# Designs tried in a protein design run: peptides against a protein of PDB entry 7AE7. Part 73

Target 1, 321 residues: chain A of PDB entry 7AE7
Amino acid sequence: KVYKDLREFLEVLEQEGQLIRVKEEVNPEPDIAAAGRAAANLGKNQPAVFFEKIKGYKYSVVTNVHGSWQNHALMLGLDKNTSTKDQFYELNRRWDKFPVPPNVVKREAAPCKENVIDKDINLFEILPLYRINEQDGGFYISKASVVTADPEYPDDFNKLNVGTYRIQVKDRDRVGIQALAMHDIAVQLEKAEAENKPLPIAITIGNNPLVTFMASTPVGYNQNEYEFVGALQDGVPMDIVKSDLYDHLYVPAGSEVVLEGHIIPRVRTVEGPFGEFPGSYSGARLQCEVKIDRITHRTNPIFENLYLGIPWTEIDYLMAL

## One batch from the design tools (peptide; made by RFdiffusion4, then SolubleMPNN)

Design b2_p15_1_s4 (from b2_p15_1, 5 letters changed)
Fold by OpenDDE base, seed 2:
Structure b2_p15_1_s4 (fold): chain B 321 residues (1-321), chain A 15 residues (1-15)
Amino acid sequence: as target 1 above (321 residues)
Amino acid sequence: APSEVEPVVHRPALP
């Protein structure tokens, strides 16, 4: 099975008993993190947790989408009881199909374009933001697939990067991003900052689960993550759409929320702390700042965010491969 | 400033 979007995957998780639906109104804090910890304690078959109603917010949250080997098997379109060995064998077999170029769909065919916000941007109106860890210095977007391009080669699709980065919400229309020197985004940012130019960015939230997987998987600088998604779909291309602000940036057509903007050149602001691991906080550092200039989103967008808890978090499953 | 070692996500050793 191939998934067009997060919603098709969540439907399968629910059918397979790998999703818990919380229908009662919850408080953003501490209830989301508490329910995530409770789900992690259910043992090896850790389900996704879907919160339908969050006090003070309009939209839903889902966590722990990649939080088990069963969820990972289902992501690959395998039986949920497929052994880890057989999942790795199948992953490697499909990896050899690279490259599988994505389909570029028209704007009117892309669900991520159903709604537009181009003025009075307020991230808190679109995303049910909460502290993931008790000592976090703010609200984090921890499971975004961030799209950037090489500013020297903006039309080179092989240099289009889709990565996962730590993103702190700083204001209604501002986020901090951790661009580390070992990541492709840092190479692209260095080129933009050398010329004192903004780096175009699209921060995508709530994607096809293989997009999120590939955004968390290191690949070569001249390898496009979308072409690996098609390979991991056993040769079925994924659907992408052009961003609204930038001709050279493409986003997943089925994304729940797309934050389009730019990294402000040569600006650094305090970001963190963030609890990357249970009981381990990265310190506060000066990090890059993104201005959000436009939002596109699906009707009733689902905020997919990372569960961080006891060992075998989603990060452990995403990086275990 | 100590280079904060990015948490090397230890791939759990496949059993």
Scores: peptide ipSAE 0.009, ipTM 0.582, DockQ to the pose 0.050
Fold by OpenDDE base, seed 3:
Structure b2_p15_1_s4 (fold): chain B 321 residues (1-321), chain A 15 residues (1-15)
Amino acid sequence: as target 1 above (321 residues)
Amino acid sequence: APSEVEPVVHRPALP
C-alpha cells in the first residue's frame, strides 16, 4: 500500500491496532508526554497515540507514528508482522529504484492548500504546542520535513533538500532552527548568508510517513528526498505541489501544515535547552531564526510531533534504519 | 553534570 498523506497512514495504523485514540480532553502538559511514555512501556509493539482534544487548542496531536517495527512495516505497505530483517531487505530493494520523480500536482488538487493564513500569523492557533520534556526551554516542532534549495541553483531539483531539524517556537510567527554544518541546509544557508539574503524555507508538518522517513535519512546533496520516497513506494511517484511564496520550493501535496517563510540572514538567537534524551539536554546555543510569512493547512490539521522518552523511542526507530 | 550529548549524529546509511 502507498500513502498519499498522514491521514491515510493513521487510518491503516488504527485498522491494524497500531494507533491509540485518546478521545478525552487532555492537558498539553504533562499528559501528551506522559501518554507517550506509557505507550513506550507497552513493549515492542508500540502504537501511535492520537490526541483528539487538547485543552486550550482547537486541533489534534499525533505522536509515535514511527515508534515501532510494526508501524515501520506498515509504512512500507508490508504486513505489520514482517520481520525486521525482511523490512530491511525490502527497504534496500526499493532503494535501488531511485530515482522515482514525483508528480507535480496543481494547487487546487493539493490538500495542504485548503486553508491559507497570510496575516496575523499565530502558530499557537494552528499547532497544539507543548513541552516534550519537563525541562525544555520552550515548545518544539520535532518531526517537520523542512524544504530548502540551493540559492545558487534554485531550479536544480536534485539540490532541493528535505530534512528534519530541531525547531523551537520563538514567537507567534518565528521559530529557531538548528542548522548544523553537517546538514545540507547549512550549505544552502551559508550561500544565502554570504550575500546577506534570506534563505527561502517551507517547514512541512504531518506528512505521508515515507517523507518523514526520508527527511530523517541522510542522502547526497545532489539527491532529492522525494525521488527516494517514490523508490520506497516501490516505484509509485509521490505528489508534490509548488509552495505559495516560492516557485522553486515544492512541498508534499498532503501536508497537514506548511509554514512558508525565510531564514533571517546573519541572525542568531538563543535556542534550547532541549531534552533530546532523558537526562541529556543539549545546552542552549545561538541558532538560526525563521520568519513565518505564510501558512497553508488542511482543515482540522493534525500536529505530528516526535515522541521522546526512554528508548526505544520513535527517534531510535527512525535512526536504526 | 548534564552530559553535553553531542547532537544525534545522523548515523550513516547502512552500507
Scores: peptide ipSAE 0.013, ipTM 0.565, DockQ to the pose 0.034
Fold by OpenDDE base, seed 1:
Structure b2_p15_1_s4 (fold): chain B 321 residues (1-321), chain A 15 residues (1-15)
Amino acid sequence: as target 1 above (321 residues)
Amino acid sequence: APSEVEPVVHRPALP
């Protein structure tokens, strides 16, 4: 099976008994993190956890979407009981199909474009933000697929980067982003900052699970993650759409939320701490700052966020490949 | 200054 979006995947997870739906209103803290930890205690078959109602927020949260080998098998459209060995074999077989170019859909055909916010931007109105760890220095967006391009080669689709970065919410319309020198985004940012120009960015949340997977998988600077998504879909192209602000940035057509904006050139602000592992906090660092200039979102957007409660965490499955 | 590359913890595949 191929998934167009997160919703189609969550439906399959629920059908396969790999999703727990929490229908009762929860507090953002500590209930989301606590329920994630409780789900991790259910053994090897860790389900996704879907929170329908969050006190003080309008929309839902889902966690632990990639948090088990069963969920990983289902992401590949395999039987949930497919062995890890056979999953790796199939992953490798599909990897050899690269490149599979995406379909560019019209704006009107993209679910991520159903709603627009271009004034009085407030991330707290769109995302049910919570602290993942009790000692986190703020709210984190931990499963975003971040789209950037080479500012010298904006029309070179092979240089379009889709990556996963640590993102702290800094204000209603600002986020901190960790762009490490080893990431393609850092190369692109360096070029923009050399000219004192903003780097265009689209932060996409709640994607096709293979987009999230590929965004966490290092690829070459001249390799497009969307073309790997098509390969991992066994040769079925994924659907992408132009961002609203930038003709050269393409986002997944099915994204739940798209935060469009720019990295502010030559600005660094304090970000962190963040608990990347239980009991291990990364220090506070000076990180890049993104101004959010536009939001597009699906009606009733689902905030997909990382579960970090107990090893094996969702990040362990995303990085174990 | 050496960029503190946070070690990508390659966690071993679950046995």
Scores: peptide ipSAE 0.007, ipTM 0.527, DockQ to the pose 0.042
Fold by OpenDDE base, seed 5:
Structure b2_p15_1_s4 (fold): chain B 321 residues (1-321), chain A 15 residues (1-15)
Amino acid sequence: as target 1 above (321 residues)
Amino acid sequence: APSEVEPVVHRPALP
């Protein structure tokens, strides 16, 4: 099975008994994090948790999408009971199919383009934001696939980076992003900042689960994560679409939300703290700031966010591969 | 800017 988007994957998770649907209205805090922890306590069969109604918000949240070996098996289109060993063998077999170039679809064929917000941007109207951990310094977008390009080689598709970075919401139309020196985004940002230019960015939320997986998987600077997604789809290309603001940025066609904007050159603002691991908070640091200039989104967008709670967290599964 | 590499918390190896 290949998934076009998050919704097709959530449907399969629900059919396979790997998704809990919370239909009652919940408080963003502490209920989302508490329900995630409760799901983690279910042992090996940790389900995704889908919150249909969140007090004060219009849209839904899903967490723990990658939060079990069963969910990973299903992501690969395998039987949910496929052994971890057999999942790794299949992953390695498919990895050798790299590169599998994506299909560039037309704008009108991309579900992420169903709605546009280009003025009066307010992230809180689109994303049901909450503190993941009680001591977090703000609201985090923790499972975004962030698209950037090399500003010296903007048309080199092999240098198009799709990565996962810690993103704190700073204002209605601003986010802080942790671009560490070891990340490909930091190389691209350094080049932009040397010229005092903005770095174009697309922050994509709620993707095909293999996009999210590859965005969390380190690859070479000259290797495109979308071409690995096609490999992991056993040679089926994924669908991408050109961003609205930038000709050289491509986003997953099925993204629930796309935040298009720019990293402000030579600006650093306080970001954090964030509880990346239970009992471990990264300190507050000066980090990059992104201005959001445009949003595109599916109708009734689902906010996919990382489950962070008691081990095993969703990060533990994403980093274990 | 000093790239302060945050200490990689060595989680115990997967079994």
Scores: peptide ipSAE 0.009, ipTM 0.541, DockQ to the pose 0.042; fails the geometry check

Design b2_p15_2_s1 (from b2_p15_2, 6 letters changed)
Fold by OpenDDE base, seed 5:
Structure b2_p15_2_s1 (fold): chain B 321 residues (1-321), chain A 15 residues (1-15)
Amino acid sequence: as target 1 above (321 residues)
Amino acid sequence: DLLAKANRPAPPLAP
């Protein structure tokens, strides 16, 4: 089984008993984080948790989508009871299919383009934002696949980076991003900042599960994560679409939300603290700031966000390979 | 009730 988007994956998770649907209205805090902790405590079969109704928000949240070996098996289109060994064997077998180039679809064929917001941007109207941990210094987008390009080689598709970074919401149309020196985005940002230019960025939320997996998996600077997604789809290309603002940025066609904007050159603002692990907060630091200039989104967008709690958390499954 | 299960104190992490 190959998934075009998050929705097709959530349907399979629900059919397989790996998704819990919360139909009652919840408070964004503490109920989302609390229910995520409860799901992680269910033992071997840690389900995704889908919140249909969140007080003060219009749209839904899903957490813990990658939060178990069963969910990981299903992501690979395997039986949910496939052993970790057999999942690893199959992942390696598919990895050797790299590169599998993506299909570039027309704008009209991309579900992420169903709605556009280009003025009066307010992230709180599109994303049901909440504190993941009680002591977080703000609201985080913790499971975004962030698309950037090399500003020296913008037309080199092999240098198009799709990564997962810690993103704090700073204002209605601004986010802080943790671009560490070890990240490919930091190389691209350094080149842009040397010229005092903005770095174009697309922050994509709610993707097919293999996009999110590859965005969390380190690859070579000259290797495109979308070509690995096609390999992990057993040679089936994924669908991408051109961003609205930038000719050289491509986003997953099925993304629930796409935040298009730029990293402001040579600006650093306070980001954090964030609870990366239970009882361990990364300190507040000066980090990059992104201005959001355009949003595209599916109708009734689902906010996929990382579940953080007692290990094994969703992040442990994403990094365990 | 998932919310009711979330309020159980996690067992102490073994040192």
Scores: peptide ipSAE 0.006, ipTM 0.457, DockQ to the pose 0.036
Fold by OpenDDE base, seed 1:
Structure b2_p15_2_s1 (fold): chain B 321 residues (1-321), chain A 15 residues (1-15)
Amino acid sequence: as target 1 above (321 residues)
Amino acid sequence: DLLAKANRPAPPLAP
């Protein structure tokens, strides 16, 4: 089984008894994080938790999508009871199929392009934002697949980077992003900042689960994560579409939300604290700042977000292989 | 009910 988008995966999770649908209205805090922690604490068969209604918001949230070995097996299109060993074997077998180039679809064929917001940008109107942990310094987008390119080689598809980064919402149209020196985005940003130029960025939310997996998996600077997604789909190409603002950035065609913008050159602003994957808070630090210039989104977009805290949580499953 | 189980305070994150 291959998934085109998050929705097809959530359907399979629900069919397999690996998704809990919360139909009653919840408070964004503490109910989402509390349910994420409760799901993680089941120890096995940890389900995704889908919230249909969030008080003060118009759209849905899903958390704990990758939060179990069962969900990981289903992501690979395997039986949910496939052993961790057999999942690892199958993952490695498929990894050797790299590269599997993606299909570039037309704009009109991409679900992420159903709606456009190009003025009066307000992230709170699109994403049901909440604190993941009580002491978080703000609202975090913790499960985005962030697309950037090498500004010296924008047409080199092998240098297109799709990564997962800590993103704090700073304003209606601004986010802080953690670009550490070990990340490919930091190399690309350094090149842009050397010339005092903005770095083009697309922050994609609610993806095909293998896109999210690969965005959390380190690959070489000259390796494209989308070509690994095709490999992990057992040789089935994934669908990508050109961004609206940038000819050189491609986003997953099925993304729930795409935030298009730029990293502001030579600007650093305070971000954090945030409850990290070891179950400790990382303190406040200076981080890069992104201006959001355009949003595209599916109708009734699902905000996929990570619950993290004391292990084991969803992030530990994303990094376990 | 996960929400009913969720009413247990999450373990505090270490500082």
Scores: peptide ipSAE 0.031, ipTM 0.660, DockQ to the pose 0.048
Fold by OpenDDE base, seed 2:
Structure b2_p15_2_s1 (fold): chain B 321 residues (1-321), chain A 15 residues (1-15)
Amino acid sequence: as target 1 above (321 residues)
Amino acid sequence: DLLAKANRPAPPLAP
C-alpha cells in the first residue's frame, strides 16, 4: 500500500486499530498532552490519537502517528505485525532503489492548494496550537517537513532539502526555527546571510508519513528526500507541487498546511525553552526568525504534531529505522 | 534537541 497523504494513512491506522478517535471536545491544555501520555502507556502497540474537537479552535489535531513499530510497518505498507528485523530488511531493500524522481502535479490537482490566505495571516486560526510540555516557553510545531534550497544553486533539485526542525510560534505570522550548524538548512542560510538576503522557506504540516520519515532521516547534501520517498514506496513516485511564492521550492501535493515565507537575514530572537526530554529543557537561545507571507491549506486541515513524553516517544521510533 | 534525539543510537532491534 502507498499513501498519497496523511488522510489515507490515518484511514488505514483506524482500520487496523492503531488510531484512537477522541470525539468529545477537549481543552488544548492539558488534555492533548495527557491523552498522548495515556496512549504511550498502552505499551508496544501505541496508537495515533486524533482529536476531532478542540475548545477555542476550528480544526483537528493528530499526534503519535509514527509512535509504534505497528505504525511503521503500516507506513511501509506491510502487515502491522511485521517484525522490526523484517521492517529493517525491507527498508534497506527499498533504499537501494534511490533515486525515484517525484511526479510534479499541476496546482489545480494539489489538495494543499484548496484554500489560500495571503493577508491578515494568523497561525492560530489554522493550527490548534498548544504547549507540548508544561514548561515550554510557547507553542511548537514539532513535526513539520521544512523545504529549503541552495541560494547559489536554486534550480539544482538534488540540493533541495526537506528537513525536520524545532519551530516555535512567535507571533500570528512569525515562527522561530532552530537551524543547527550540522544541518543542510544551516549551510543554505549561511550562504543567504553572507549576501544579507532572505532564505525562501516552505514549512509543510500533515504529510504522507514517508515524507515525515525522510525529513527526519539524515541524507547527503546532494540527495533529495523526495527521491528517497519514491524508493521507500518501492519505486512509486510521490506527488509534489510548486510553492505559490517560489518556483524552485516544491512541496508535497497532499500537505494539510503549507506555510510559505522567508528566514529574515541576520535576525536572531529568543526561542525556547523547550522540553526536548522528560525533565530536560534546552535553555532559551537566540534563533532564526521566519516571516510567514502566504498559507495554503486543505479544507478542514489536520494539525499533525509530535507526541513528546516518557520514552519510548514518537521521535524514538522515527530514529530507530 | 529534537535533532539530538534524532541522532541517538537506534534502540536495539528486538530480536
Scores: peptide ipSAE 0.007, ipTM 0.481, DockQ to the pose 0.026; fails the geometry check
Fold by OpenDDE base, seed 4:
Structure b2_p15_2_s1 (fold): chain B 321 residues (1-321), chain A 15 residues (1-15)
Amino acid sequence: as target 1 above (321 residues)
Amino acid sequence: DLLAKANRPAPPLAP
């Protein structure tokens, strides 16, 4: 099985008994984090948790999408009971199919383009934002696939980077992004900032689970994560679409939300703290700021966000393959 | 760092 989007994956998770729907209205805090903790405490069969109704918000949240070996097997389109060894074997076998170039679809064929917001941008109207950890310095977008290009080689598709970065909401239309020197985005940002230019960015939320997996998987600077997604789909290309603001940025066609904007050159603002582990926070530091200039989104967008409450988090599963 | 998390040595494969 290959998935075009998060929704097709959530449908399979639900059919396989790997998704819990919370249908009652919940408070963003502490209920989302508490329910994620409860789901993670269920042991080896940690389901995704889908919150249909969140007090003060219009849209839904899903957490723990990658939160188990069963979910990883299903992500690969395998039987949910596939052993971790066989998942790893299959992952490696498919990895050797790189590169599998994506299909560029027309704007009209991309579900992420169903709705547009180009004025009066307010992230809180689109994303049910909450503190993931009680001591977090703000609201985080923790499972976004962030698309950037090399500003010297914007048309070099091999240098198009799709990465996962810590993103703190700063204002209605601004986010802080953690770009560390070890990240490909930091190389691209350094080039833009040398010229005092904005770095174009697309922050994509709620993707095909293999996009989220590859965005969290380190690859070479001259390797495109979308071409690995096609490899991990056993040679089936993924669908991408051109961003609305930038001819050189491509986003997953099925993204629930796309935040298009720019990293403001040579601006640094306080970001953090964020709970990296239970009882450990990364300190607050000066970090980059993104201006959001345009939003595209699916009708009734699902906010996919990371759950961090217990050892063997989604991230530990995302890395264990 | 989410990527520093993503670079944690995988917890030993539970046997």
Scores: peptide ipSAE 0.008, ipTM 0.465, DockQ to the pose 0.027

